# Peptides against a protein of PDB entry 7PB4, part 307

Target 1, 105 residues: chain A of PDB entry 7PB4
Amino acid sequence: KMLNIKEYKEKLLSTLGEFLEDHFPLPDRSVKKKKKNIQESSVNLITLHEMLEILINRLFDVPHDPYVKISDSFWPPYVELLLRNGIALRHPEDPTRIRLEAFHQ
Target 2, 218 residues: chain B of PDB entry 7PB4
Amino acid sequence: DALQMAVGYFEKGPIKASQNKDKTLEKHLKTVENVAWKNGLASEEIDILLNIALSGKFGNAVNTRILKCMIPATVISEDSVVKAVSWLCVGKCSGSTKVLFYRWLVAMFDFIDRKEQINLLYGFFFASLQDDALCPYVCHLLYLLTKKENVKPFRVRKLLDLQAKMGMQPHLQALLSLYKFFAPALISVSLPVRKKIYFKNSENLWKTALLAVKQRNR

## One batch from the design tools (peptide; made by RFdiffusion4, then SolubleMPNN)

Design b2_p25_7_s2 (from b2_p25_7, 8 letters changed)
Fold by OpenDDE base, seed 3:
Structure b2_p25_7_s2 (fold): chain B 105 residues (1-105), chain C 218 residues (1-218), chain A 25 residues (1-25)
Amino acid sequence: as target 1 above (105 residues)
Amino acid sequence: as target 2 above (218 residues)
Amino acid sequence: MLELLAKNAPELTLRLMVQELVELE
């Protein structure tokens, strides 16, 4: 029974990955940053898949403080997407922190 | 058949740039309304028309009229309901249309052929409790859908928080009472023993039609 | 259901998938 759950989880993760690539891809970096010499720290945006992985892991690893700090690598539209759809919750006192909804609890 | 022509019109859209587009639309709309209220609509007709009403293809007035005449002859397909819910997520329908849809869904709940897929949408409906306009109707829907497996601590917390915000609303109390029934350990708060579960009568719009449907299917 | 939702309501599909993942855990 446990093996079947693991296999199913892996399949679901794979399906989610494909789904996210198809429906919620990162914007093409083709915005020609005009060469203003500002060392704009090329903040690498993470995928929605990576974001969800972080949130899920935090929920289970630290259930008493399941909040993740929003970094510059978090694409704002993804954050909004998760919040709007009730997948994530903003910390009531710290708007820079979000958690995954505890659907299992 | 006049009904088939009317449904086809809504499905395919107006073919000819006829000067009388509005008259033609009204004619077909009246045809659908007349048949729906007299005899009910077939599941296939409801599938098509319900999708159209929520897709944003037509104006809000037309969509409202279509949705009001989504009266089944026998059954409504669960797939039609799932498709309808999907349109709610796209955001092309008005707030009033959303309210009307939930009222419709509650009123027609017993005529839906299956509930398995609708039950999977439980979390979506539950999230819609945050919408003040939808909350009374969503509570009623959830009251009809809730199984023991749906009663989780996080949902209890959300309902209690909502009650703290909105006060002791009859529809919230009804849902909380059901939650307490399934999971008494999760709800320590003494709920007033309301003898009568009171939901706003969502059926009022379709009461006569639903009575007729029940009489024909008996 | 998920295929239909993926086409018409990708955000809802995302919620359902994440919910299922969390519940498996």
Scores: peptide ipSAE 0.514, ipTM 0.766, DockQ to the pose 0.642
Fold by OpenDDE base, seed 1:
Structure b2_p25_7_s2 (fold): chain B 105 residues (1-105), chain C 218 residues (1-218), chain A 25 residues (1-25)
Amino acid sequence: as target 1 above (105 residues)
Amino acid sequence: as target 2 above (218 residues)
Amino acid sequence: MLELLAKNAPELTLRLMVQELVELE
């Protein structure tokens, strides 16, 4: 039974990954180089999959403080997507922190 | 068959060339309404028309009229309901259409053939409690759907928070009472023992039709 | 169900999948 749950979890994670790639891909970095000299700090945006992994892991690893600080690597539309759909919650006192909804608690 | 022609019209859309598009639309809509109220609609007809009503293909007035005549002859397919919920997420329907849909869903709940997939949507419906316009009807729906496994601490907290915000609403109290029944340890608050569960009469729009359906299926 | 939802309601599908993952954990 445990093996079946692990296998199912792995399958679900794989399916989620594929789903996210199909429906919520990162925008192509084809930002036309307009010439302005601003040091484009090439902030590497993480995928929605990676973002969810971080949030899930934090929820289970640190249940007493399940909040993750929003970094520059978090694409703002993904944050809004998670919040809007009730997948994540913003910290009531610190808008720079979000947590995964505790669906199991 | 006049009904088949009407359903086909809504499915395929208006042919561009007709000068009397509005008259044709009204004719077909009346045909659907007449059959639905007289005999009910087949599950396949409901599947098609329900999707059309929620897809945003037609105007709000037409969608409302279609949704009001989604009366089953026998059963409604669970798949039709799942499809309908998916259209709600696309956001092409009006707020009034969403309210009407939840009222319809509650009224027709017993005529839905299966509930397994609808039960998987429990969390989605629960999230809709935050919409003040939907909240009374969603509470009623959740009252019908709630199983012991759905009663979790985080949902209890959300319901209590909602009660704190909105006050002691009869529909919230009904749902909380059910939650307490399934998980008494999660709800320490003494709920007033209301002898009568009171939900807004979602069925009022279809009361006569539902009575007729029940009589035909006996 | 998931296939239908994925096509018409990807945001809802995402929620359901994440919820299921959290519940399995």
Scores: peptide ipSAE 0.511, ipTM 0.765, DockQ to the pose 0.687
Fold by OpenDDE base, seed 5:
Structure b2_p25_7_s2 (fold): chain B 105 residues (1-105), chain C 218 residues (1-218), chain A 25 residues (1-25)
Amino acid sequence: as target 1 above (105 residues)
Amino acid sequence: as target 2 above (218 residues)
Amino acid sequence: MLELLAKNAPELTLRLMVQELVELE
């Protein structure tokens, strides 16, 4: 039973990865490198897959404080996507923190 | 067949060349309405028309009229319902259409052939409880769908929070009572013993039609 | 179901997949 669950989980993770790449890719940073000297803090945006991984891991690793601080690497449309669809929740007192919905609890 | 022509019109869309698009639309809509209320629609016809009503292909007025006449002759396919729910997520339908859909879904619930896939959408429906306009109808739907495995601590907390915000609404109390039945240890709060489960269903738009469907299928 | 939903409602599909993943852990 455990082996079947692990295999299924791996398959699901793989499917999720492919699905996210197809339906929710990061926008091409076609920001034309106009040479202006503004230190565009090249904040590398993380993928939705990486964001979900962080949220899932936090939920299970620190169940008493499952909130993750929104960093500059979090693409705002992804945050809004997760919130709008009930996948994530904002902290009631700190809007800069979000958690994954505890679907298992 | 006039019905087949009408369904075909909605499926294929208005042919550009018709000078009297509105009259043609109204004619076909009346045909569908007349057949639906008189005899009900076949599952295949409901599949086509329900998707059209929620896809945003036509205006809100037309979509509303189509949705109101989604009356089955016998059964509704679960696949049609799943497709319909998928269209709710695309955001092309109005808030009023969403409300009407949930009312329809509750009214037609017993005529849906299977529930296995609909039950997998439980979490989606539950998330819609936060919409004040949908909440009464979603509570009723969840009351019909809820199994023991759906009653989780986080959902109990959400329902109690919602009750704290909205007050002791009859539809919310009904759902909470069901949750307490399945998982009494999760709900420490004394719920008022209501003898009668009350959902606002007295003004069901389909009451007469549903009675006729039940009589035909006996 | 998931294939149908992926085509018509990718956001809903995402929710269902994440929910299932969390429930498996």
Scores: peptide ipSAE 0.512, ipTM 0.764, DockQ to the pose 0.645
Fold by OpenDDE base, seed 2:
Structure b2_p25_7_s2 (fold): chain B 105 residues (1-105), chain C 218 residues (1-218), chain A 25 residues (1-25)
Amino acid sequence: as target 1 above (105 residues)
Amino acid sequence: as target 2 above (218 residues)
Amino acid sequence: MLELLAKNAPELTLRLMVQELVELE
């Protein structure tokens, strides 16, 4: 039973990865950098998959404080997507922190 | 067959830009309505028309009328319901259409052939409790769907929070009572024992039609 | 079901997949 669960989990993770790439890809960096001198903080945006991984890991690693600080690598539309769909919750007192919904609790 | 032509019209859309598009649409809509209320619709017809009603292909008035006549002759396919829920998520239907859909889903619940896939959508329905317009109907739906495995601490917390916000609504109380039945340890609050479970608008738009369906399928 | 939902309702599919993952932990 445990082997089947692990295998299923791995399959689900793989499926999720493919799904996210197909339906929620990062915007192509090709948006024409208009030359204005704004220090293009070349912040490398992480994938939605990576974001979810961080949130899931935090939920299980630190269940008493499952909140993750929103970094500059978090693409704002992804944050909004997770919040809007009830996948993540914003910290009530700190808007810079989000947690995964505790679907297991 | 007039019904087949009508369903085909809605499925394929208007063939020719005829000046009488509205008259043609009305004719076909009336055909569907008449058959649905008299005899019910086949599962295949419901599959097609239900998806059309929620897809945003037509205007809200048309969608509402289609949805109101989604009366089964015998059964509704679970797949049709899953597809319908998927359309709700796309956001091309109005709020009123969403409300009507949940009312329809509750009313037609016993006519759905299977519940396994619908039960997997439990979390989605539960999240819709936050919508004040949907809440009464979603509570009723959840009351029908809830199994012991669905009763989790986080959902209990959410229901209690909702009760704190909205007050002791009969539909919410009914759902909480069911939760307490499945998981008494999770709900320490004494709930008033109501002898009769009451959901708002239990008088559905389809009461007469449902009686007719039950009579035909006896 | 998931294939159908993925095509028609990607946001719902995302929620369901994440929920399932969390429930498996």
Scores: peptide ipSAE 0.507, ipTM 0.760, DockQ to the pose 0.687

Design b2_p25_7_s3 (from b2_p25_7, 10 letters changed)
Fold by OpenDDE base, seed 4:
Structure b2_p25_7_s3 (fold): chain B 105 residues (1-105), chain C 218 residues (1-218), chain A 25 residues (1-25)
Amino acid sequence: as target 1 above (105 residues)
Amino acid sequence: as target 2 above (218 residues)
Amino acid sequence: MLDLLMENAPELTLRLLVEELVELE
């Protein structure tokens, strides 16, 4: 039973990874829209997969403060995606912090 | 038949840029409306038209009219409902269309052939409680769908928070009462014992149509 | 269901996948 759960979890993670790559890829860096002046903030955007991992890990590792600070590495559309789908929640007092919804609780 | 032609028109879209697009559209829409209200629609027809109504293929006015005539002859396929919900996530439909869909879903709930897959969408529906326009209808839907396994602490918290924000709305109280029934330990708050759970059925646009469907299937 | 959703409703699919994943942890 445990092996089956582990295997299922692994399969689910794999499926999620593939799914995210297919449906929610990072925008190609090449769409340099010509707006000259905005400093190419060389901020490496993380994948949605990585973002979810961070959020999930925080939820379980620090359940009393499951919020993650939104960094510049967080692509804003991904944040909005998670929020609008009820996957993540914004901190009520600090809009720069988000948490994963505690679906297990 | 005229209905098949009408459904085909909506499915395939208008072929030629004929100047009479609007007249043709109206003709086909009226055909669908007439058949739907008179006889109901087959499950396959509902499958096609429901998806069209939510896909954003047509304007809001057309989508609204299509959705209003999604009256089953016998049953609605669960798959059609799941597919319809999928369109809600794409965000191509208007807020009013979403409201209408949830109203429709509640109204037609008993005509849906199966509920197993719809029950898997419980979390999605629950998240829609945050939309003030949807909340009354979503509460009703959730009241119909809620099983013991759906009553989780985080959802209880969400409902209580919503109650704190919106006040003790009858629809929310109904849902909370059901939650308390399934999980009394999670809800310490004394809920007023409402003898009659009254969801505003008053706005069931399909009441007359559904009565007619029930009469024909007897 | 999931296959249908993956094709037509990626956002809903994402929610379902994440919800399930969190519930398994």
Scores: peptide ipSAE 0.569, ipTM 0.798, DockQ to the pose 0.620
Fold by OpenDDE base, seed 1:
Structure b2_p25_7_s3 (fold): chain B 105 residues (1-105), chain C 218 residues (1-218), chain A 25 residues (1-25)
Amino acid sequence: as target 1 above (105 residues)
Amino acid sequence: as target 2 above (218 residues)
Amino acid sequence: MLDLLMENAPELTLRLLVEELVELE
């Protein structure tokens, strides 16, 4: 039974990864809008998959403070996506912090 | 026929060249309204028009009118409902349209052919309880959908927190009573035994139409 | 069913998948 659960988790993770790549890819960096002065902060955006991994890990590793600080690597549309779908919650006092919903509790 | 032309107009969008765009739109909208209230719409017509109403393709006034006439002749496809809910996530529709949609969904619930996929959306609907405008209608929907497996501790906590914030609302009490029925160990709070479950009359907009549909399908 | 959801309701599918993953941990 435990082996089956692990295998199922792995399959589910794989499915999620593929699904995210297909439906929620990062925007192509290629649209060099030529406009001048905005410092292209070379911040590498993380994938939605990586963002979810961070949030899931934080939820289980630090259950008493499951919030993650939104970094510059977090693509704002992904943050909005998670929030509007009830997957993540914004910290009530600190809008720069989000947590995964505790679906297991 | 006139209905097919009207549905086709909404599906394909307005042809740019028409000088009388508003008159044409109104004509087709009236055609849809007339057929819907008289005979109901086929599942395929509802699929197309419901998608249009929630996609943000037209203005809020048009979307509202379309949604109000989403009256089935026989059944509504579950797939149409799932697709409609997907549009709610995209956020291209107004808050008023969202409210109207949930009212519609509750009113038309018995005419939806299947519930398996809708039941999978339970968590999404539950998250919508946080919207004060949606909360009464979402509670009613959840009351219709809730199974024992949906009653989890975190959802109980959220409902109790919501009750603490909003007070003892009839729609929340109805849902909590159902939760207590399925999982009495999770709800230690004594709920007043209300003999009558009271939800806002979401059906009022379609009451006459729904009676007609039921009479035709007997 | 999942395939239909993935095609027609990607954001809903995302929630479903994440919820299931969290419940399994």
Scores: peptide ipSAE 0.572, ipTM 0.800, DockQ to the pose 0.538; fails the geometry check
Fold by OpenDDE base, seed 5:
Structure b2_p25_7_s3 (fold): chain B 105 residues (1-105), chain C 218 residues (1-218), chain A 25 residues (1-25)
Amino acid sequence: as target 1 above (105 residues)
Amino acid sequence: as target 2 above (218 residues)
Amino acid sequence: MLDLLMENAPELTLRLLVEELVELE
């Protein structure tokens, strides 16, 4: 039973990874709009996969404070995507913090 | 026929060259409305028009009118509903359109051909309980969808928290009572025994139309 | 079923996949 669950989990993770790459890729940075002065925020945006991994890990590693601070590496459209779909929740007192929904509880 | 031309207009969009775009739009919209209320729409027509109404292709007034005439002749495809819900996630529709959609979904629930995929969307619908405008209608929808496997501890907590915030709303009490039925150990709070399940808006906008649909399909 | 959802409802599919993944942890 455990082996089947692990295998299924691995398959699910693989499916999720492929799905995210296909449907929710990061915007191509290549639209270098030549406008010189916009400080290319040198901050490397993380993938939606990486964002979800951070949120999932925090949920299980620190269940009493499962919130993650939104960094500049979090692409705002991804944050809004997770929030509007009920995958993530904002902290009630600190809008700069989000957590994954505790679907397992 | 006139309906096919009207549906085709909405699907393809306005041809650039029409000087009287508004008159043409109104003509086709009235055609759809007349057929829908008189005879109902085929599942294929609902599939096309429902997606258009929620896609944000047209203005809110047009979308509202289209959605109000999404009356089936026989059945609504589950796929059409899934696609429609997908558009809700994109957030291009107004809050009023979302409310109307959930009202429509509750009203038309029995006319949807399958429920398997809709049942998988349970968690999405449950998350929409946090929207005060949607909450009454979402509670009704969840009341129709809820199975024992959906009654999880975190959802119970969320419902109780919502009740603490909003008070003892009849629609929330109805859903909580169902949750207690499926999982009595998760709900320690004594719920008032309501003899009648009461969801506000028992008078749906489609009551007369739905009666006519049921009569035609007997 | 999942394939149909992936095609028709990518954001919903995302939720379902994440929900299932979290439930398996």
Scores: peptide ipSAE 0.573, ipTM 0.802, DockQ to the pose 0.514
Fold by OpenDDE base, seed 3:
Structure b2_p25_7_s3 (fold): chain B 105 residues (1-105), chain C 218 residues (1-218), chain A 25 residues (1-25)
Amino acid sequence: as target 1 above (105 residues)
Amino acid sequence: as target 2 above (218 residues)
Amino acid sequence: MLDLLMENAPELTLRLLVEELVELE
């Protein structure tokens, strides 16, 4: 029974990965950075998959404080996507922190 | 026919930069309204128009009028509802449009051909309880959709928290009572035995139209 | 059913997939 759950989880993760790549890819970097010399530290945006992984891991690793701080690597449209669909919740007192919804509890 | 032309107009958009865009739009909108209220719309017409109303293709006033005339002749396709809900996620529609949609969804619930996919959207609807404007209508919808498997501890907590925030609202109490029915162990709070579940049926914009639909389908 | 959702309701599909994943954990 445990083996079947693990296999199913792996399949589901794979499906999610493929789905995210197809439907929610990162925007192409083709926004022409106008050459203003501001050393804009090219903050590498993480994928939605990576974002979800962080949120899921935090939910289970630190269940008493399942919130993740929104970094510059979090593409704002992804954050909004998760929030508006009830997948994630914003911290009531700190808008810079979000958590995954505890669907298992 | 005039209805097909009207639906086609909304689907394809105005082809020609005609100077009379507004007059043409109004003409087609009135055509749809007239047919919808007199005879109802076919499932295919509702599919097209409902999608348009929620896509943000037109202004809020037009979208509102379209939604108000989403009256079925016979049935509404579940797929149309799923597509409509998908547009709610995109957030291109106004808050008033969302409210109207949920009111519509509750009003038309019995005319939806299947519920399997709508039941899968339970979690999405439940999340919408946090919107104060949607909450009464979402409670009613959830009251219609809730199965035993939907009654989870985290949802119970959320409902109780919501009750603590907004008080003992009739619509919330109705939903909580249903939750207690399915999972009495999860709800220790004594709920007042309300003999009558009062969802505000009083503001059903479609009451007369729905009576006519039921009469035609008998 | 999931296929229809994936095509027409990607955001809803995302929610369903994540919800299921969390429930399995």
Scores: peptide ipSAE 0.576, ipTM 0.804, DockQ to the pose 0.535

